# Ledger of designs, part 30: peptides against a protein of PDB entry 5YCA

Target 1, 132 residues: chain A of PDB entry 5YCA
Amino acid sequence: RSLPAERNPLYKDDTLDHTPLIPKCRAQVIEFPDGPATFVRLKCTNPESKVPHFLMRMAKDSSISATSMFRSAFPKATQEEEDLEMRWIRDNLNPIEDKRVAGLWVPPADALALAKDYSMTPFINALLEASS

## One batch from the design tools (peptide; aimed at target 1 K43)

Design b2_p19_5_s3 (made by RFdiffusion4, then SolubleMPNN; from b2_p19_5, 6 letters changed)
Fold by OpenDDE base, seed 2:
Structure b2_p19_5_s3 (fold): chain B 132 residues (1-132), chain A 19 residues (1-19)
Amino acid sequence: as target 1 above (132 residues)
Amino acid sequence: SEDEEFLRWFREEYAPEAL
């Protein structure tokens, strides 16, 4: 498949040690009309644009927001490019959709596969290892 | 706070029903 040409420079080195990122993750209980849900988040700021973004894990099932990963990795991606990637994820991985939280969410193994493709491995490893 | 920052971002981008 084709991914967007320009990647967030935050992810220029996929081989970095992830352990320093673990304590940067935060668990947060979010209230919804039907009850609370806990998310683990990692703030990721594009070093060039200085625009903040968050990577997210659902604490309950450890699923990771693939949509948030994509948007963080490819800040200049078009909506069409995102849609194409999300379709690829639906066809090739095991995404779930949550009625409360938009986008595609993928299990840890799939998240790590995407992380490799997006050069985000340290960040996803940290997000998965962080406490909830 | 960082929690407030996330909640605002989260609600706007992914979870409009978040309280």
Scores: peptide ipSAE 0.793, ipTM 0.965, DockQ to the pose 0.896
OpenDDE base, seeds 1, 3, 4, 5: peptide ipSAE 0.793, 0.792, 0.793, 0.793; ipTM 0.965, 0.965, 0.965, 0.965

Design b2_p19_5_s4 (made by RFdiffusion4, then SolubleMPNN; from b2_p19_5, 7 letters changed)
Fold by OpenDDE base, seed 2:
Structure b2_p19_5_s4 (fold): chain B 132 residues (1-132), chain A 19 residues (1-19)
Amino acid sequence: as target 1 above (132 residues)
Amino acid sequence: SEEEEFREWFKREYAPNAL
């Protein structure tokens, strides 16, 4: 598959130690009409644009928002490029869809596979290891 | 706070029905 050409400079080095990022992750309870759900979040700011973004893990099943990963990794991606990648994820990985939270969510192993493709491995490792 | 920042961001971008 083809991924967008420009990547967030935050993810320029996929080999960095992830452990310093673990304490930056935070668990947060979000209230929904049908009850609460806990998410583990990691704030990721594009160092050039200074635009904040969050990576997210559902505490209950450890699924990670692939959509948020993609949008963070490829800040200049078109909607078409995102749609194509999400379709690829549906066809090749094991995403779940939650009616309360938009986008595709993938299990930890799939998240790490995407992280490698997006050069986000340290961030996803940290997000997965953080407590909820 | 970052908690409030996330809640607003999350609600806007991913979970419009979040409270």
Scores: peptide ipSAE 0.798, ipTM 0.967, DockQ to the pose 0.929
OpenDDE base, seeds 1, 3, 4, 5: peptide ipSAE 0.798, 0.797, 0.798, 0.797; ipTM 0.967, 0.967, 0.967, 0.967

Design b2_p19_6 (made by RFdiffusion4)
Pose (drawn by RFdiffusion4):
Structure b2_p19_6 (pose): chain A 132 residues (1-132), chain P 19 residues (1-19)
Amino acid sequence: as target 1 above (132 residues)
Amino acid sequence: PFHPPMTLEELAAIFEEAE
């Protein structure tokens, strides 16, 4: 599949061990109407533009926001490119919708498949292994 | 009652405030 032409330089090496990234993750409880949910997040900063994005994980089922991954991976992605990629995820992987939180959320195996596609493997590995 | 989903931007704001 086509993907946005440019990638976040933070992701220039998909093979680095992820041990140092785990402690950079944070668990956070967020209140919703029914009620609290726990997330794990990792803040990822583009080393060139310095623009940050959060990678997001739901602690209950370890679902990963594929939307958060995409937005972090491709700085100049158009809305059309994002729409195309979310459609591809729906058609080829196993996402879930949560009424409470927007975006496409995928199980760990699917998140890792996408991580390889986006060259984000160490970061998703760290997010998945971090304490909740 | 109806409740819209929280966006990633909104979550990110909560996260930034926690920092």

Design b2_p19_6_s1 (made by RFdiffusion4, then SolubleMPNN; from b2_p19_6, 6 letters changed)
Fold by OpenDDE base, seed 4:
Structure b2_p19_6_s1 (fold): chain B 132 residues (1-132), chain A 19 residues (1-19)
Amino acid sequence: as target 1 above (132 residues)
Amino acid sequence: PFFPPMTLDELEALFEASE
């Protein structure tokens, strides 16, 4: 597959210790028409553009938003590039399309696989280890 | 009953509002 050429400089070093990021994660209850659901979120700000994106995990099943990972990792990605990657994820990983929140959500193992591809391993490790 | 999924932008807005 072809990933976008430019990556968020926040993710320039995939080898960093993730533990300092754990306390930066926040659990938040979101109200949906069918009831509340808890998410764990990590605010990730591009150090150059200053544009933030949230990485996010569903507390119930630990699913991670792959779409949010992609959007955070590739700030200049086109919609075509996103669509292509989401199709790849659908074909090669185990995503779900959640009834509550849009995008593709993947289990922890798949999230870590994507994190390696996107150079986001510390951030996803932290997100997965944070309490809800 | 059925409801459409929240967009990621909408969810992020809720997160930001809680900052």
Scores: peptide ipSAE 0.750, ipTM 0.942, DockQ to the pose 0.864
OpenDDE base, seeds 1, 2, 3, 5: peptide ipSAE 0.749, 0.749, 0.748, 0.749; ipTM 0.942, 0.942, 0.942, 0.942

Design b2_p19_6_s2 (made by RFdiffusion4, then SolubleMPNN; from b2_p19_6, 10 letters changed)
Fold by OpenDDE base, seed 2:
Structure b2_p19_6_s2 (fold): chain B 132 residues (1-132), chain A 19 residues (1-19)
Amino acid sequence: as target 1 above (132 residues)
Amino acid sequence: MYYPPMTLEQLEELFLASE
């Protein structure tokens, strides 16, 4: 697969210690028509554009939004590029399409695989370790 | 009853609003 050419400079170093990011995560209960669900979120601001994206984990099953990871990692990606990557994820990982929130959600192991590809391992580690 | 899923943008807005 071909990932977008430009990556969020926030993710320039995949080897950083993730522990300082853990306290930056926040748990939030979101109300849905069928009941509440808790999400753990990490605000990731592109240091150049200053545009934030949230990485997000469902507290219940630790599923992580792959779509949000992609959007954060590749802020200049086209819709076509996103669609291509989402197709790749469907074909190669184990995503779910959650009824509550759109996009592809992947289990922790898949999220870490994507994180490696997107150079955002510390952020996903922090997101996974944060309390809900 | 069927409810369409919340968009990621909508969820992010809720996150932002909580700050």
Scores: peptide ipSAE 0.733, ipTM 0.930, DockQ to the pose 0.915
OpenDDE base, seeds 1, 3, 4, 5: peptide ipSAE 0.732, 0.731, 0.732, 0.732; ipTM 0.930, 0.930, 0.931, 0.929

Design b2_p19_6_s3 (made by RFdiffusion4, then SolubleMPNN; from b2_p19_6, 6 letters changed)
Fold by OpenDDE base, seed 2:
Structure b2_p19_6_s3 (fold): chain B 132 residues (1-132), chain A 19 residues (1-19)
Amino acid sequence: as target 1 above (132 residues)
Amino acid sequence: PFYPPMTLDELEKLFEESE
């Protein structure tokens, strides 16, 4: 597959210690028509553009929004590029399409695989380790 | 009963509002 050319400079070094990011994660209960659900989120701000995106994990099953990862990692990606990557994820990983929140959600192992591809391993590790 | 999933933008908005 072909990932977008420009990556968020926040993810310039995927070898950094993730532990300082853990306390930056926050749990939040979101109310849905069928009941509440807890998410763990990590605000990731592009240091150049200052545009933030949230990485997010469903507390219940630790599934992580792959779509949000992609959007954070590739701030200039087109919708076509996103669609292409989401198709790749469907074909190669184990995503779910959650009934409560849009996009593709992937289990922790898949999230870490994507994190490696997107150079954002510390952020996903932190997100996975954070309490809910 | 069916309801459409929340968009990621909407969820992010809720997160931001809690900051």
Scores: peptide ipSAE 0.731, ipTM 0.933, DockQ to the pose 0.897
OpenDDE base, seeds 1, 3, 4, 5: peptide ipSAE 0.730, 0.730, 0.730, 0.731; ipTM 0.933, 0.932, 0.933, 0.933

Design b2_p19_6_s4 (made by RFdiffusion4, then SolubleMPNN; from b2_p19_6, 9 letters changed)
Fold by OpenDDE base, seed 4:
Structure b2_p19_6_s4 (fold): chain B 132 residues (1-132), chain A 19 residues (1-19)
Amino acid sequence: as target 1 above (132 residues)
Amino acid sequence: PYFAPMTLDELEALFLASE
């Protein structure tokens, strides 16, 4: 597969210690028509553009939004590039489409695989370790 | 009953509003 050429400079170093990011994660209860759900979120701001994106984990099953990972990692990606990557994820990983929130959600192991591809391992490690 | 999933943009907006 071909990932977008430009990556968020926030993710320039995949080897950084993730532990300082853990306390930056926040748990938040979101109310849906069928009831509440808790998410753990990590605000990730592009240091150049100053545009933030949230990485997010469902507290219930630890699923992580692969779509949000992609959007954060590749701020200049086209919709076509996103669609291509989401198709790759469907074909190669174990995503789910959640009834409450759109996009592809992946289990922790898949999230870490994507994190390696997107050079955002510290952020996903922190997100997974944070309490809900 | 069925409802449409919230978009990621909508969820992010809720996250931002909580800050």
Scores: peptide ipSAE 0.736, ipTM 0.931, DockQ to the pose 0.861
OpenDDE base, seeds 1, 2, 3, 5: peptide ipSAE 0.735, 0.735, 0.735, 0.735; ipTM 0.931, 0.930, 0.930, 0.930

Design b2_p19_7 (made by RFdiffusion4)
Pose (drawn by RFdiffusion4):
Structure b2_p19_7 (pose): chain A 132 residues (1-132), chain P 19 residues (1-19)
Amino acid sequence: as target 1 above (132 residues)
Amino acid sequence: SEEEEMLAEANHELFHGPF
């Protein structure tokens, strides 16, 4: 599939061990109407533009926001490119919708498949292994 | 609605809260 032409330079090496990234993750409890949910997040900063994005994980089922991954991976992505990629995820992977949180959320295996596509493997590995 | 407002605030905090 086509993907946005440019990638976040933070992701120029998919093979680095992820041990140092785990402690950079944070668990956070967020209140919703019914009620609290726990998330794990990793703040990822583009080393050139210095623009940060959060990678998100839902602690209950370890679902990963594919939307957060995409937005962190492709700085100049158009809305059309994002829409195309979310359609592809829906058609080829196993996402879930949660009424409470927007975006496409995928199980760990699907998150890792996308991480390979986006060259984000060490970061997703760290997000998945971090304490909740 | 009140519920929609609470969800918007929680989502804002979730994706843009301090670290």

Design b2_p19_7_s1 (made by RFdiffusion4, then SolubleMPNN; from b2_p19_7, 9 letters changed)
Fold by OpenDDE base, seed 1:
Structure b2_p19_7_s1 (fold): chain B 132 residues (1-132), chain A 19 residues (1-19)
Amino acid sequence: as target 1 above (132 residues)
Amino acid sequence: SEVDEILAKAQEQLYNGPF
């Protein structure tokens, strides 16, 4: 696969300690037709554009929104590039089927694999370790 | 998009507190 050329400068260093990011995560209860579900979110602001994106985790099973990861990592990506990556994820990883939420969600191990590809490992580690 | 709506809703609630 081919990832977009330009990456969010927030993720320039994939080796940073993730622990300072843990307390920055926030839990939120969201109501769905079948009942409430808790999500954990981490605000990630592009230091250049100042545009924030929120990385999302389902608290219960720790599924991570691959869509949120991609959009945060590649701020100048086209819709076609996103679609291509999401198709790759469907074909190569283990996305979770959840009709309550939009986008593509993946289990923790897959999220960390994507994080490595997108150079955002500290942020995903923090998101996964944060309490709900 | 629907993804944006979910993210926006979450963002809205978080705007009322420090991050």
Scores: peptide ipSAE 0.063, ipTM 0.704, DockQ to the pose 0.156
OpenDDE base, seeds 2, 3, 4, 5: peptide ipSAE 0.048, 0.034, 0.063, 0.045; ipTM 0.685, 0.648, 0.699, 0.686

Design b2_p19_7_s2 (made by RFdiffusion4, then SolubleMPNN; from b2_p19_7, 9 letters changed)
Fold by OpenDDE base, seed 1:
Structure b2_p19_7_s2 (fold): chain B 132 residues (1-132), chain A 19 residues (1-19)
Amino acid sequence: as target 1 above (132 residues)
Amino acid sequence: SEVERLLEEAQRRLYEGPF
């Protein structure tokens, strides 16, 4: 598959130690029709544009929003490019279905696979290891 | 649809806040 050409410079080095990012994560309880659910969020700011995106994890089962990853990684991506990637994820990975939340969510192993593709490994590791 | 509204609302809530 093809990914957008321009990547968020925040992710220029995929080899960085993730541990300093762990305490940057924050837990948030969100109310849904069937009850509350806790999410873990990591604010990721493009150092050039200063535009923030939040990487999102469901605390309970560690599912991670692939959509949030993509949007953070590729700030100039078109909707078409996003749709193409999300279709690829559906066809090649193991996304979960949760009708309470938007976007495409994937289990930890898939998130790490995407993180490698998007050069986001430290950030996803931190998000996965953060407490809730 | 109802599902679409819930999806958007949840996503908005996920992204809003001080952190």
Scores: peptide ipSAE 0.040, ipTM 0.656, DockQ to the pose 0.578
OpenDDE base, seeds 2, 3, 4, 5: peptide ipSAE 0.038, 0.038, 0.039, 0.038; ipTM 0.663, 0.664, 0.652, 0.653; seed 5 fails the geometry check

Design b2_p19_7_s3 (made by RFdiffusion4, then SolubleMPNN; from b2_p19_7, 6 letters changed)
Fold by OpenDDE base, seed 1:
Parts: C-alpha cells; sequence; structure tokens
Structure b2_p19_7_s3 (fold): chain B 132 residues (1-132), chain A 19 residues (1-19)
C-alpha cells in the first residue's frame, strides 16, 4: 500500500521515550444505549499547523481508533487516501465491530503495527499504558 | 444506520473532533 507523502512533524521520531506522554492522556466516560463506556484520549497537536487531533482508546479492550491515528499522522491526506488505507486495514488487520463509535477501531497489536507504519509508536504506547 | 450516525456525531462533539 501507499501512504500519504507528508507526515505530521509531531511524529518525526518513532524511537522517543513514550513515558512522558502517559500523564497527558485523559479518560472520559460516555453513556451509550447499552451502558457507559470509558475512553482514553491523547491530544496530539501538529507543531506546524497547530491543529490538534485526539488519539482514542476504548478503556475496556484497549481498541484504538485507526481513523484518528491516520488523520493525525497524515494531515494533508485526501479522502481517497484515507479510504484506501481503511480498506487496507479491513483487509489485512482485525478491526472490531462497534456500532457506538465512528471510524475504524483496531486491537492493541494492530494499533502498534499501524503506529510503526505511521511513525507514532511512542504515542500509541502511551495511550495504551494510560490509566482509565 | 441512523443510530450509528447519531452516536458518531456525539462522539465527535464530545471528543472535540477525534478524527
Amino acid sequence: as target 1 above (132 residues)
Amino acid sequence: SAEEALLAEAQRELFEGPF
């Protein structure tokens, strides 16, 4: 597959220590028709554009929003590029089915695989380790 | 579905544009 050419400069170094990011995560409880669910989110601001994106995790099973990852990592991606990547994820990884949430969500292992591809491993590690 | 769309919009609002 082909990923967008330009990546968020926030993710210039995939090898950085993730631990300073852990306390930056925040938990939030949302009520759904089938009951409350806790999410953990990490605000990621593009240092050039100053546009923030929130990386998101479901607290219970640690599913991560691949959509949020992609949009944060590739700020200039076209809708076609996003659609192509989401199709690739559906075809090659194991996204979960959850009618409560928008976007495509993947298990922790898949999220880390994507994080490597998108050069955002420290951020996903922090998001996964954060308390809820 | 309509329910999914509504919940999706609520999610976006609650998380200040998660995507």
Scores: peptide ipSAE 0.036, ipTM 0.678, DockQ to the pose 0.362
OpenDDE base, seeds 2, 3, 4, 5: peptide ipSAE 0.033, 0.034, 0.035, 0.036; ipTM 0.667, 0.676, 0.679, 0.682; seeds 4, 5 fail the geometry check

Design b2_p19_7_s4 (made by RFdiffusion4, then SolubleMPNN; from b2_p19_7, 8 letters changed)
Fold by OpenDDE base, seed 4:
Structure b2_p19_7_s4 (fold): chain B 132 residues (1-132), chain A 19 residues (1-19)
Amino acid sequence: as target 1 above (132 residues)
Amino acid sequence: SEVEKILEEAQRELFEGPY
């Protein structure tokens, strides 16, 4: 597969220590038709454009929004590029079907695989380790 | 569907809302 050419400069170094990011995460309870669910979010701001995006984890099963990862990592991606990547994820990883939430969500191991591809490993590790 | 749109809106709050 091909990923977008330009990546968020926030993710220039995939080897950084993730632990300082853990306390930056925040939990949020969202009401859904079938009841409340807790999410953990990490605000990721592009240091160049100053545009923020939130990486998201379901607290209960640690599923990560691949859609949020992609949009944060590739701020200039086209919709077609996003669609292609989401299709690749569906075909090659193990996305979870949850009709309560939009986007494509993946289990922790898949999220870390994507994080390697997107150079987001410290951020995903922090998101996974944060308390809810 | 209408339900899907409602859920998408809820998630928008999750994506864009404050901590």
Scores: peptide ipSAE 0.032, ipTM 0.648, DockQ to the pose 0.649
OpenDDE base, seeds 1, 2, 3, 5: peptide ipSAE 0.036, 0.030, 0.032, 0.032; ipTM 0.676, 0.631, 0.650, 0.654; seeds 1, 3, 5 fail the geometry check

Design b2_p19_8 (made by RFdiffusion4)
Pose (drawn by RFdiffusion4):
Structure b2_p19_8 (pose): chain A 132 residues (1-132), chain P 19 residues (1-19)
Amino acid sequence: as target 1 above (132 residues)
Amino acid sequence: AEAEEAEALAEAHEEMYSD
């Protein structure tokens, strides 16, 4: 599939061990109407533009926001490119919708498949292994 | 009630992506 032409330089090496990234993750409890949910997040900063994005994980089922991954991976992505990619995820992977949180959420195996596509493997590995 | 629930959800979502 086509992907946005440019990638976040933070992701120039998919093979680095992820041990140092785990302690950079944070668990956070967020209140919703019914009620609290726990998330694990990793703040990822583009080293060139310095623009940050959060990678998100739901602690209950370890679902990863594919939307969060895409937005971090591709700085100049158009809305059309994002729509195309979310459609591809729906058609080829196993996402879930949660009424409470927007975006496409995928199980760990699907998150890792996408991480290889986006060259984000060490970061998703760290997010998945971090304490909740 | 539905408007208040939507507002609570929008606010909780903002917290996920904020410092």

Design b2_p19_8_s1 (made by RFdiffusion4, then SolubleMPNN; from b2_p19_8, 10 letters changed)
Fold by OpenDDE base, seed 2:
Structure b2_p19_8_s1 (fold): chain B 132 residues (1-132), chain A 19 residues (1-19)
Amino acid sequence: as target 1 above (132 residues)
Amino acid sequence: AEEEREKAIEEAQKKLYSD
């Protein structure tokens, strides 16, 4: 598959130690009609544009927002490029269906696979290890 | 009922994606 040409410079080094990112994660309880759900969020700010994106984990099953990962990784991606990647995820990974959340969410293993592709491994590791 | 549920979910999502 073809990923967008420009990647967020925040993710220039996929080999960084993830542990300093763990305390930057924040747990948030959100009330839904069916009850509360806890999410872990990591604010990722593009050092050039200064635009933040939140990487997101559902605390209960550790599902990760693939859409948020993509948008953070590829800030100049077109909607068409995003749609293409989301289709690829649907076809090749195991996204979950959850009406409570927008975008595609994937299990931890899939998130780590995407993280490798997007050069976001430290950030996803931190997000997965953070307390909720 | 479904409309109200969807609205509630939307509002919850706003909290999820807000800074």
Scores: peptide ipSAE 0.551, ipTM 0.911, DockQ to the pose 0.906
OpenDDE base, seeds 1, 3, 4, 5: peptide ipSAE 0.543, 0.545, 0.546, 0.549; ipTM 0.909, 0.911, 0.910, 0.911

Design b2_p19_8_s2 (made by RFdiffusion4, then SolubleMPNN; from b2_p19_8, 10 letters changed)
Fold by OpenDDE base, seed 2:
Structure b2_p19_8_s2 (fold): chain B 132 residues (1-132), chain A 19 residues (1-19)
Amino acid sequence: as target 1 above (132 residues)
Amino acid sequence: MEEEIAKKIAEAQAKLYSD
């Protein structure tokens, strides 16, 4: 597959210690028609554009939004590039099926695989380790 | 960023249908 050329400079080094990011995560309850669900979010601000984006984890099963990861990692990606990557994820990983949530969500192992590809490993590790 | 704003943004990212 082909990933977008330009990456968020926030993710220039995927070898950094993730532990300082853990306390920056926040839990919140989101109401759905069938009841509340807890999510954990991590604010990731592009240092150039100053545009924030939240990485999202479902607290219960630790599924992570691949869509949010992609959009945070590749701020100038085209819709075609996103669609291509999401199709790749569907074909090669194990996204969950949840009719309540927007975008494509993947289990922790898949999220870490994507994190490696997107150079986001510290951020995803922190998101996964954060309390809910 | 205010917490309430953050919550709203995150909620919008998560929910397929918004109220």
Scores: peptide ipSAE 0.642, ipTM 0.893, DockQ to the pose 0.068
OpenDDE base, seeds 1, 3, 4, 5: peptide ipSAE 0.641, 0.640, 0.638, 0.640; ipTM 0.892, 0.893, 0.893, 0.893

Design b2_p19_8_s3 (made by RFdiffusion4, then SolubleMPNN; from b2_p19_8, 13 letters changed)
Fold by OpenDDE base, seed 5:
Structure b2_p19_8_s3 (fold): chain B 132 residues (1-132), chain A 19 residues (1-19)
Amino acid sequence: as target 1 above (132 residues)
Amino acid sequence: MEEEIQKQIEEAQRKLYED
């Protein structure tokens, strides 16, 4: 696969300590037709464009939104590039099916694999460790 | 339905701020 050429400068260093990011995460209960569900969110702001993206975790099973990861990591990506990556994820990883929410969601291990590819490891570690 | 739910998620996200 081919990832977009330009990456969010927020993720320039994949080796940073993730622990300071943990308290920046926020949990919120969202109402769905089949009942409430808790999500954990981490606001990630591009230091140059000042555009925020919110990384998302389902609190109950720790599934992570791969779509949100991609959009945060690659601010200049085309829709075609996103679609290509999401198809790659479907073909090579283990995404879950949840019709309640948009985007492609993956289990923690897959999220960490993607985080390595996208240089987002500290942020995904923090998101996974945050309380719900 | 999914789109409306997603919008609610996004609206909730916009209300969050970093410490």
Scores: peptide ipSAE 0.053, ipTM 0.687, DockQ to the pose 0.184
OpenDDE base, seeds 1, 2, 3, 4: peptide ipSAE 0.043, 0.048, 0.039, 0.045; ipTM 0.678, 0.677, 0.669, 0.676; seed 4 fails the geometry check

Design b2_p19_8_s4 (made by RFdiffusion4, then SolubleMPNN; from b2_p19_8, 13 letters changed)
Fold by OpenDDE base, seed 5:
Structure b2_p19_8_s4 (fold): chain B 132 residues (1-132), chain A 19 residues (1-19)
Amino acid sequence: as target 1 above (132 residues)
Amino acid sequence: SAEARQKAIEEAQAKLYSD
């Protein structure tokens, strides 16, 4: 597969210590028709454009939004590039189906695999370690 | 109805994807 050429400069160094990011994560209870669900969110701001994206984890099973990861990592990606990556994820990883959430969500191991590809490992590690 | 439930989900999602 081919990833977009331009990456968010926030993720220029995949070897950063993730521990300072843990306290930046926030747990949030969201009310759905079938009941409440807790999510952990991490606000990630592109230092160049100053546009924020939220990385997100479902507290119950630690599933992480792959779509949000992609959009944060590749802010200038075309819809076609996103569609191609999401298809690759469906074909090669193990995304879950959940009508409550938009986009593709993947289990922790898959999220870490994507994080390596997108150079955002510290941020996903922090998101996974944060309390809910 | 299914439409009402979907609208409620979308409202919940808005809280998840916003500041």
Scores: peptide ipSAE 0.543, ipTM 0.916, DockQ to the pose 0.930
OpenDDE base, seeds 1, 2, 3, 4: peptide ipSAE 0.540, 0.541, 0.536, 0.541; ipTM 0.915, 0.916, 0.915, 0.916

## One batch from the design tools (peptide; aimed at target 1 F32 A102)

Design b2_p20_3 (made by RFdiffusion4)
Pose (drawn by RFdiffusion4):
Parts: structure tokens; sequence; C-alpha cells
Structure b2_p20_3 (pose): chain A 132 residues (1-132), chain P 20 residues (1-20)
């Protein structure tokens, strides 16, 4: 599939061990109407533009926001490109919708498949292994 | 209940999309 032409330089090496990234993750409890949910997040900063994005994980089922991965991976992505990619995820992987939180959320295996596509493997590995 | 859910979702999404 086509993907946005440019990638976040933070992701220039998919093979680095992820041990140092785990302690950078944070668990956070967020209140919703019914009620609290726990998330794990990793702040990822583009080393050139310095623009940060969070990678998100729901602690209950370890679902990963594919939307958050995509937005961190491709700085100049158009809305059309994002729409195309979310459609591809729906058609080829196993996402879930949560009424409470927007975006496409995928199980760990699907998150890792996408991480290889986006060259984000060490970061998703760290997010998945971090304490909740 | 639907409006409270929408507001909570929006607040959460905004926090995720706009990190300091």
Amino acid sequence: as target 1 above (132 residues)
Amino acid sequence: AEEALEEASDAFTHAVDNPS
C-alpha cells in the first residue's frame, strides 16, 4: 500500500533494542462518564521539527491507537492519506472502536505489524511492555 | 449521557493530539 512519502526521523532505525524506552512510558488514569480507564503513553519527539506526538495504549486489553502511530510516523500526512490508511487497517487488520476514545485501536500483534510498516518497532515494543 | 461522553472523548483526544 502507498504511505506518506516522508517519515519522522525519530524512526530511522527499526532494530534498536527498546530497553531504554520502557522507563520513558507513563501510565495515566483518565476519567470518563463510566468511569476511569488506564492508559499507557509514550511521548515521541521529532528530532528535527521538535513537534511531539503521544503513542497510546489502553491498559485493559493492551490495545494500541493506530491513529496515534500514524500521526507520529508521518509528519506531513494529508487527511486523505490518513483516511486511506485507516480504511486499510479496517480492511486488513482487526481494529476496535471504543465509544469512549476516538481513533482506531488495534491488538498488540496488529500494532507490531503496523510498527514494522512505519519503522516504529522499538517504540511499540516499549509501549507494549511498559507497566500499566 | 451522550453529551458527557462526547465532551470526555473530545477532551481526551485534544490532550493526546496537542502534547506540551

Design b2_p20_3_s1 (made by RFdiffusion4, then SolubleMPNN; from b2_p20_3, 13 letters changed)
Fold by OpenDDE base, seed 2:
Structure b2_p20_3_s1 (fold): chain B 132 residues (1-132), chain A 20 residues (1-20)
Amino acid sequence: as target 1 above (132 residues)
Amino acid sequence: MEEEIERARERFEREIENPE
């Protein structure tokens, strides 16, 4: 597959220690018709543009929003490029569908695979290890 | 039920964009 050419400079080094990022994660309870659900969020700010994106994890099953990862990693990606990647994820990984939430969500193992591709490993590790 | 799910989805989107 083809990923966008330009990547968020925040992710220039995939080998960074993730532990300092853990306390930057925040839990958030969101009310749904069938009850509350907890999410873990990590604010990721592009150091050049100063535009923030939130990486998202469902606390219950640790599913990660692949959409949030992609949008954070590739700030100049077109909608077509995003659609192409989401299709690839759907075809090659094990996404979880939940109509209550937007985007394409994947289990932790898949998230880490994507993190490697997007050079986001420290951030996804931190997001997965954060308490909820 | 589908409308309820849609409202929940909209609420989620709002909350992730504007966290309290």
Scores: peptide ipSAE 0.309, ipTM 0.837, DockQ to the pose 0.513
OpenDDE base, seeds 1, 3, 4, 5: peptide ipSAE 0.034, 0.298, 0.303, 0.033; ipTM 0.638, 0.834, 0.836, 0.634

